# Peptides against a protein of PDB entry 6GMG, part 19

Target 1, 331 residues: chain A of PDB entry 6GMG
Amino acid sequence: DSDDRVTPPAEPLDRMPDPYRPSYGRAETVVNNYIRKWQQVYSHRDGRKQQMTEEQREWLSYGCVGVTWVNSGQYPTNRLAFASFDEDRFKNELKNGRPRSGETRAEFEGRVAKESFDEEKGFQRAREVASVMNRALENAHDESAYLDNLKKELANGNDALRNEDARSPFYSALRNTPSFKERNGGNHDPSRMKAVIYSKHFWSGQDRSSSADKRKYGDPDAFRPAPGTGLVDMSRDRNIPRSPTSPGEGFVNFDYGWFGAQTEADADKTVWTHGNHYHAPNGSLGAMHVYESKFRNWSEGYSDFDRGAYVITFIPKSWNTAPDKVKQGWP

## One batch from the design tools (peptide)

Design b1_p11_2_s2 (made by RFdiffusion4, then SolubleMPNN; from b1_p11_2, 7 letters changed)
Fold by OpenDDE base, seed 2:
Formats: structure tokens, C-alpha cells, sequence
Structure b1_p11_2_s2 (fold): chain B 331 residues (1-331), chain A 11 residues (1-11)
């Protein structure tokens, strides 16, 4: 029950974290210890360490979304999302493939659709776009200059995003970022901001008006990226979990992983930070744990989800929540 | 409303 959620206590600014524990190729720690690491490594504002505030600790306590929330500075809106879908693979498998023994047609189609998404290419697309955005931000001192730069960059690369509407999440993302407008953030200066990436795993079969089969096994047509741009319309994502296929079965609503702005070119070496559940030290779920996973571990996801999106948002350059290099675990 | 998560443990 969400009523068991507790805000982790404050940690002294100078308190060093305990060593992380290896777990299935990941680095794992309890949320309080992550706060300690966060204060030592990621808390810096204008080069100065900061204690995680009560508000930030409260955000963090919400679980996986809390990790992204505290590092991005805002609750994820997921408006600027990218993915990659292999249409040819999908069509071919539907045509030439067969349901497994005991697999329904709907289950087969849902599985084939899930398998037709390429997480690595989706991530690559988001990184590509973030790079373009960062170039557009670099010397822009107002939003107009940023948008002009962005359009020029897209034109030079012959990117289909150049055809997006001015009101699209792509062009409006910066102006809709609270930290961009904050005096201690961007202060309305694009050159003070940088693009960052997080990922969301979620269920495709969220349409309550659709068949029960789609809710149980996935909607093969839902949340596909637009050709050319890779943009995913996330407007229909209402954080509805997968429907049970059997009595007593339950699924989780979503998972979030924080990447930030790592410069590691090898996707497999990138580190993704995520939480398991809301912090309930006195409840049945127990204390929240934070995981630092390699891309392979993150992108694998769970059976709870059949979609992965890579989302771009912005943070002030003065924040150290998205460093160029992320070290897995502690020390 | 803010949503809390209860994810499964990594395998």
C-alpha cells in the first residue's frame, strides 16, 4: 500500500557511502546509502556539494521514478520520447512465424511486436538527438536563438525532426522545463542547459476500450515510433499496468532508468540508475534499493513491460546529476 | 497525482 511510503532521513553531507553490493551484474545499495553517494558525486551545484533536501528525498522515495525525478529536477513528463521499431522484422515474423504451443494469436502478436523493438537503436537515436540539441544550446542565449540553431542543425543533417510542428514536444521541451526558467537554473538562457536522457519501460496494452487480449498480451500497434523521427506518442501512456493473465497475477505500472549525459560511446558500458520500489522500511515491500545497471541489464526489462522509450529532457549545466562519466557502484 | 512504484527485484 502506497500509504507505507516513508521519506528517507537526511544524511550528513560529509558521510561517505558504504560499498555497493554486486547483484546480477549490477551494483546495488539501499536508498539511504544512495543518498550518501548522491551527495558526494551528483549533488554539486556550481561545483559545490549539496545535502539532498527533504523535498528531493521525498521525490526519491517514490522508487524508480524517484531516481529520475531527483536527478532531472522534475517529475518525468515523458513527452519527448524515442524508440526504434523494425517494421520488416515484425511483418516477416507475423507472416512466417507461428504461435508457440499454447500461445494464443494475441499473445503471439504481442510478443512479436515486443521483439521488434530495438532498445539499442532507440537509445542511439535519443543520444543523436540530444547531441544535436546540445549543439543548438551551446551559444544560444535566448529560446529563439536555440530554436533557430536547432532547425539549422536538423537541416544540415537532413533530419526528419525538422518537419515537426513548433508546438511539438521536440521544440517545446526546453521552454517547458521548470529548471530552465529558474534563476539558479537556466535563467532563461539555453546555453546554461544541457540535454539529458532517461528511459521508461511500460505496457502497450493500456487502452481500456480495446480487447482484453491486448491488455493481457500487448497491443502490437501501440507506442510505435514515427518513421524518420523515431518519436513515440506517449499521450496514451497512463501508467496502466499489464492485465493479469491468471488469477493472483499482478504487474508493475512502470520502470524508470536514469542515464543523464554520459559520453561513453559504447552503449553496453553506459550505466543506468534505477530503483526497485517506493521506500517502505516498515512495510511489506521494505526499504527502497537503488541499482546501477549496465545497459544490457537495464534494457532487458521485465515481463511487466513490452515497451521501452528513451526520453530527452534538460537540466542546468551547473548540476552534476548528469556527469560525462558515471562510475558504477562504490567505491 | 504522483505515482509510486513497486517494481520487481532484478533477476
Amino acid sequence: as target 1 above (331 residues)
Amino acid sequence: SLLSTANIEPP
Scores: peptide ipSAE 0.046, ipTM 0.783, DockQ to the pose 0.143
Fold by OpenDDE base, seed 3:
Structure b1_p11_2_s2 (fold): chain B 331 residues (1-331), chain A 11 residues (1-11)
Amino acid sequence: as target 1 above (331 residues)
Amino acid sequence: SLLSTANIEPP
């Protein structure tokens, strides 16, 4: 029940975190302790650590999306999303594969579709695009210069994104970022901004007009990336959870993981920060916990979800919410 | 053990 959500209290600016708990390759802590870590490590604006504001604590209290929200500075819009889908694998498995014992045809097709997504390649594509964007930002002092630089970079790489419409989320993402327009943020100067990445896990079978089987087992055709660009149309993602397949079964609406702008080349060594649920210390769900997971742990996802997207947004370079290196846990 | 996720969208 969302009514049980509570905003975590303020933590003193100089309070050091307690040690995180290691669990299955992850580092875990309660939300209050994450706030302490955040203030020590990620809170810096213009080189000065900041206490997490009440507004930021409220954002954080929403769970996994709250982690991305507080670090990106805005609620995720998910407009610039990337994934990788192996169409040949999908077709071959559908043709040559067989349903497992007790598996329906719809369940089989949904599973095969899920398995045809490559999380690592999707992440790699997002990183590639973010790198291109960062190069375009570096020497651009207005949006026009940024767009020109971006087009030039894409042309040099023969990237299909160069053919996107000017109104595409790809080209409009920067101008639609609130922090870009803020005086203490980008101040309309692209060179003050950097591209960052987060990931969303969600359910494909969200179309209420579709078959019950698609809602239960996934829609094999939904939320596929465009072959040349890797862009995913997220317009149909309405945060609708998977439909129950049995009485008493329930699924959650989404999961978000924050990556930021880590420079670690090995995807398996990258750290993803996410929350388990909204903060309800006095409710049935209990206190919110924050996890710092390696890519393998993050990309595994849950049975609640059959899609993963890697989303690009922007933050001011003056923020330290997306450092080059992220260390798991504390100390 | 990892706890199950139960995330909500802000109103």
Scores: peptide ipSAE 0.043, ipTM 0.788, DockQ to the pose 0.378
Fold by OpenDDE base, seed 5:
Structure b1_p11_2_s2 (fold): chain B 331 residues (1-331), chain A 11 residues (1-11)
Amino acid sequence: as target 1 above (331 residues)
Amino acid sequence: SLLSTANIEPP
């Protein structure tokens, strides 16, 4: 918990952003300047620019999760998550591979598991599912119609998601979205909503009853996607960071990246928006910075994390927080 | 409680 977190001040609606700074293939700016950009580009409700509210600025101040929060309109629940895991690669490498010099067996297994996830395929699966959902939403004016459309789409594609239980996060995600029920949001009309995507990086070794090695080096069996569907059970993700492997080492709890609903077909050209830490301009961490990263930069992640998930949620079509095209940086 | 993100350094 951050006692030194500060809510960024309001920015005038017509204030233009300062130029972003290139950094490691990504565009970077301070949070206050991101607010300026957000107001110019993403703030639109029903085609009208909006000043970022105090509540939204407070959400944003929480760091990487704050970027996803302000753009999705809710704190991430991560219930509808997708990933891709190469089981054959994993088994083969465990059987035929060898630990590196100085690498423990547990460290080896954790690394092999991490490397067996395919971030690009996971992202593509989420995009595929989001596309199916969007088609199901288009002409549906109640939830029943949406669900019927969704089932038809899945049947036509012979998608394993058609076999999910009616109470599955897959089918319940829309009804559990607050903005779907809001009068100025979906107003219970699915056709007013669209599917959007964000990503979460986190640590697999979160089970406190497991071995110390799993907490330090990862749990090879944790947070794998279900075969056929790609769904990840996120119920065990409690935002517990990786355990230190040496004295003085520390890891962070998660990272979030906002994608939205970009239509760019080339995954490598997609832009992911994320923050470095909570806003503490008067504290040791300093001001929050916002990054707009290409997929390569985002998907690389950090040593803090050995899992990535791509999560689907919904926002009203009247919001401009998830445009078809996202331009990196400013201008 | 709401969780805030600690410092993540870009690579």
Scores: peptide ipSAE 0.044, ipTM 0.779, DockQ to the pose 0.145
Fold by OpenDDE base, seed 1:
Structure b1_p11_2_s2 (fold): chain B 331 residues (1-331), chain A 11 residues (1-11)
Amino acid sequence: as target 1 above (331 residues)
Amino acid sequence: SLLSTANIEPP
């Protein structure tokens, strides 16, 4: 229940952050201190620092999704999502593998499906597509030019995305981005926009008409990427958490991690920014904390989730919420 | 829909 959610107070524009706390490859701080860092590093519009507005602080206060929200400028729609699934591994493990001691058949199948996803390859696919999109954006001054450039790039690479429908999330993503249409954003000029990436962790067993076992242990067939494109149909993700497998057990609905547009080629060295829960300094959950995690820490996820998606959206190039280099922690 | 999160603490 988010009834005790509080919007963090404003921080002076020139206030420097306190040091982050390092822990197991992560850097951690309280949300108020993240606001200070954000204002110093990520707040820039046209090269000038901005104080985080009350609206942005309110978005941020929602927790992990709030970090992605404030940096992308919109609540995540998750429509343009990518993943990688090893079908051969999945089939082989089902055929030749056996349930562990005390593991049910459904639990075994759910686990094998989860382990058949490759988070690194999924992330790399999203980065590949984002790069293609950025090349298509660079010299396009209207949407028609962008789409033509995009189709040419895909054809040159023999990419299966070239066969997607014109109304698909892939081709419609830019025109459906609010900041693209804003006068101080893209102003309908694709060359003023860039592709950015965030990730969502969630549960596969969300179909209420399916078996209880799928809700407890995962649906092996759900949220797989389409062959060739890597696109994941996210339409059935309704933010439903995993069902308890034992009395007193509970799971959360999702986790979001912000990557942006880092240029670091080594996935293991990329930094992912995320929050633990909504800000409730006077409630049972306490103050929101923000984490900056390496990819290995982010991609590991939790037992709450058996799917990871890497999502592309767009922001104006004038924003500095997605810099080429992200430094973990402070200082 | 707009949802607030209550995630687990990282280890």
Scores: peptide ipSAE 0.040, ipTM 0.777, DockQ to the pose 0.143

Design b1_p11_2_s3 (made by RFdiffusion4, then SolubleMPNN; from b1_p11_2, 6 letters changed)
Fold by OpenDDE base, seed 4:
Structure b1_p11_2_s3 (fold): chain B 331 residues (1-331), chain A 11 residues (1-11)
Amino acid sequence: as target 1 above (331 residues)
Amino acid sequence: SLLSNSNITPP
């Protein structure tokens, strides 16, 4: 956390947003204007618009993670994460490929590993699992019923997730969701909850005991999805940024993008909401900006990161932070 | 501890 972070002021409930700025397939606005949009579009609880609370504004001020935080209702734990990795491509490129001119072996291996991840397939896997979970949530009025339904759904689809341990993040995710237990949330009723998705970009080379090369160029073996399930062990993600490869170079710790529960079948048409940095209007970073990006723009990522994960969590159905349709920008 | 992100500048 940065000392110069500031909580954005409250916005009147009825204040309409100013137009977003279109840029390279994205829609951009300052955080205060996003709050206005959020209050008009996403704030609804039980069908009623709500002013973003001071607590929620504080969460939002944390930057990209703040967008996910305010919409999901909790700081991301990232425990139920999915990705897609092409092992055959990776092996083939390592065997038959060659480092580029001036590229070290470690840099080459890191790059090949990064390129072996398929963001679209990872996203699709998460959507598939979320759909299964949503079916399992339907008409389940206690956790036991939900788990039974989930196992049945997985069995019917011959999904490898059916073999996960009962203590796996996959099965424990719902019970570990604070809003599930809240009286005005799920109230311990799974049928009042729905699965939602967000994405995290981060650096693979976070192991301090590993070589400097891995910290600089990536760890090809780190944060790979398990075959069959697509689950990524995120336990070793400590939000450590990429190590500089040259003097004066610096990298960001992570990026988060909020998807929610959009029903758009075409991945390219889905909208991802994210922030550029924590809100520091009086600091060197300046005011926080919020971006609504199409999947192509989101999945492109940055050189700061060589991993992308798609994470499932849950929110109450009474919340409108994850509507079926998301419109990019304003109006 | 809860962390925020530093500066990311989308193109």
Scores: peptide ipSAE 0.097, ipTM 0.833, DockQ to the pose 0.144
Fold by OpenDDE base, seed 2:
Structure b1_p11_2_s3 (fold): chain B 331 residues (1-331), chain A 11 residues (1-11)
Amino acid sequence: as target 1 above (331 residues)
Amino acid sequence: SLLSNSNITPP
């Protein structure tokens, strides 16, 4: 419940941010200071700095999802999601492994499933696909040309995504991006757009018709990537948090991390931007803080979540919310 | 309505 959510006030365009502070290996700052940084670094439209609008500030105030929202230009739909799951590891551990002392069978299976996901490989797959998409976008001046290019690229690489339906999130993602259709965005010109990546952490045990154990300890079979493509069916993700295992225990619904379009080849050196909670300076949660984390910090996640997906969307190339290089913190 | 996230406590 975010009834006490407040929209951060406007920051002057020329106001420089205060230094970020280290926090658990991350760079941390309060949301207002992030707005200052955002205006200096990420706000550029066609090379010109912009003040974060009231609407954008409102989006940002929603917490971790707000960071992705303001930088991607839309509330995350999470339709084009990728992950990597080691089926052999999963099967082997289930067969040869044993529950820990005091661990239930359901808890054991949930844990084993969680541990069978490879965040780095999932991220790598998303980057690979984004690269293919960017090549397809480069010289395409209409959607048809983009789709043709995309199919050719996939065929050349013998990528299983070539077999996806035309209506799949993979092929429909561009046309379903609002900024693609905007006059000051893509203006229906694919070559004006670029693929970007964000990540979502969430809980697998969201099926209310399933056992309580799955809701508490995870559903080992849920949200696995399809073989070959790496696509995750996110249709069953309803932002339902993990069920409490004891009275008074509560879990967070999701976490979002913004990557954008960084070109750093070493995954461990990439920077992920995320928020801790919605902005409630006068509430119990307090002011929203923004974190810039290295991949290791981001991918570690929390016990609240047992799934991580890497999602592709699109933004106009004229935006600077997804630069090639992201500097952690300030200065 | 659009959802926000509640408090995430860093480790």
Scores: peptide ipSAE 0.101, ipTM 0.831, DockQ to the pose 0.143
Fold by OpenDDE base, seed 5:
Structure b1_p11_2_s3 (fold): chain B 331 residues (1-331), chain A 11 residues (1-11)
Amino acid sequence: as target 1 above (331 residues)
Amino acid sequence: SLLSNSNITPP
């Protein structure tokens, strides 16, 4: 967090957005204009357009995480996270591959590990699980019914998640969602909730007790998904950025992208909404910009990060922050 | 404490 962060001002409810700017396959706009779009498209509660509240604008001002925050209704906890890792590829490349010219062994191993993650498969796994959860939610009017439905669905699909402990983030995610318990949210009725997805990019080398090389080039063994389930233990993610490899180099702590509940079957056509930094119109960073990126742009990530996770959470069905279809940019 | 992200520059 920074002292120069500013909450964007309120926008009139009926103010239409200015056109977004296309840039490298993504649509870009300043945060104030995103608020205008959000009010027109995503703000609806029970079918009624809403002005973004001061609280929501404050959440949004936090940058990329703010976009996920305002749309999910809570600061990301990242407990129910999925990824895909090709263990065979990793082992094979370590055994038979060679460091590039000038690449250290640690750098090589870190790169190989990063490249062994499949963002698309990770995303698809999260979508699969979200779909199962949504089916379990449909006719469940209490948590017990939801859990029973979920177990049945998993059994029918022979999914390894059926073997998770009852206290696992997988089974506890709904009950731990604030909006599920809210009167104007789920009101403790699972059938009023739906599963949604966001993504986090972060650095693997966060263990301060590990070698400097791991902090600089990545920890090849960190944040791998469990076999069968695809679950990633995110408990060790403390939002610590990559360590500099040269003087003057600096890296960002994380990136968040909001997907929601789009039904587009082609992953490459899905839209991910994210921000560049916290809003500091009077500071050196300047105003926050919001990007609506296609999956290829989102999943590409940055050198700041060597891990990606796709996280499931829940929102009330009465919210329109996760529509079936998301249009990139404006108009 | 809540955290924000610093500057990410899209390519």
Scores: peptide ipSAE 0.056, ipTM 0.823, DockQ to the pose 0.144
Fold by OpenDDE base, seed 1:
Structure b1_p11_2_s3 (fold): chain B 331 residues (1-331), chain A 11 residues (1-11)
Amino acid sequence: as target 1 above (331 residues)
Amino acid sequence: SLLSNSNITPP
């Protein structure tokens, strides 16, 4: 959080967005204009448009995490996270590869680990699990029925998630979702909820007791998915940025991208919505901008981060913040 | 605690 953060002003419900600016496969606009689009496209509750509330505008003002916050209805907890890591590639590259000219051993290992993650496979795993959850939700009118359906689906698919503990984030995620318990949300009825996905980029070298090299170049062993399930233990993610490798260098703490529940089968055609920084129109950072990026642009990430996780949460079906189809930009 | 991101500039 920052002292110069400002809540964007309200936009009239009938105000149409100005055109977005295309840039390198992305569509970009200022936060105020995103609010206009959001009200026209994503604001619907029970099929009726809503003006973005002051509370929602305040959430949005937090930057990239604000986009996920306003659309998911809660600040990200990141407990149900998935990724894909190629252990064989990692071992082979470490054994047969060599550091580049000027690259330290630690830098080499960190880079090899980063490159051993497959963002597309991680995303596909999350989508697979979300689909299983949605099937389990569809015909369940209480949590017990949902859990029974979920276990049956997993058993039928011979999925390793069936062996997770009943108290694991996987099984407890629904009951721990505030909107599930809300009268105008799920009202404790699983069939009124649906699974949605967002992504977080972050730094692996966050252990302050580890070597400086790991903090600078990454921890090759940190935040790997569990075999079979693809689950990532996010408990050690404390939003600590990468350590500088040269004087004057600085890195950002995290990046969040909102996917929702798009049905586009081609990952490369999916749209990810994210922000550049918290809204500070009168500060040094300036006004917040919102980007709608294709998967290739989103998954590319930045040198600030060496990990990507794809997280599942839930929203009421009555919300339109996660439609089947997302159109990039405006018009 | 709730946090915001600093500054990310896409290419």
Scores: peptide ipSAE 0.099, ipTM 0.834, DockQ to the pose 0.143

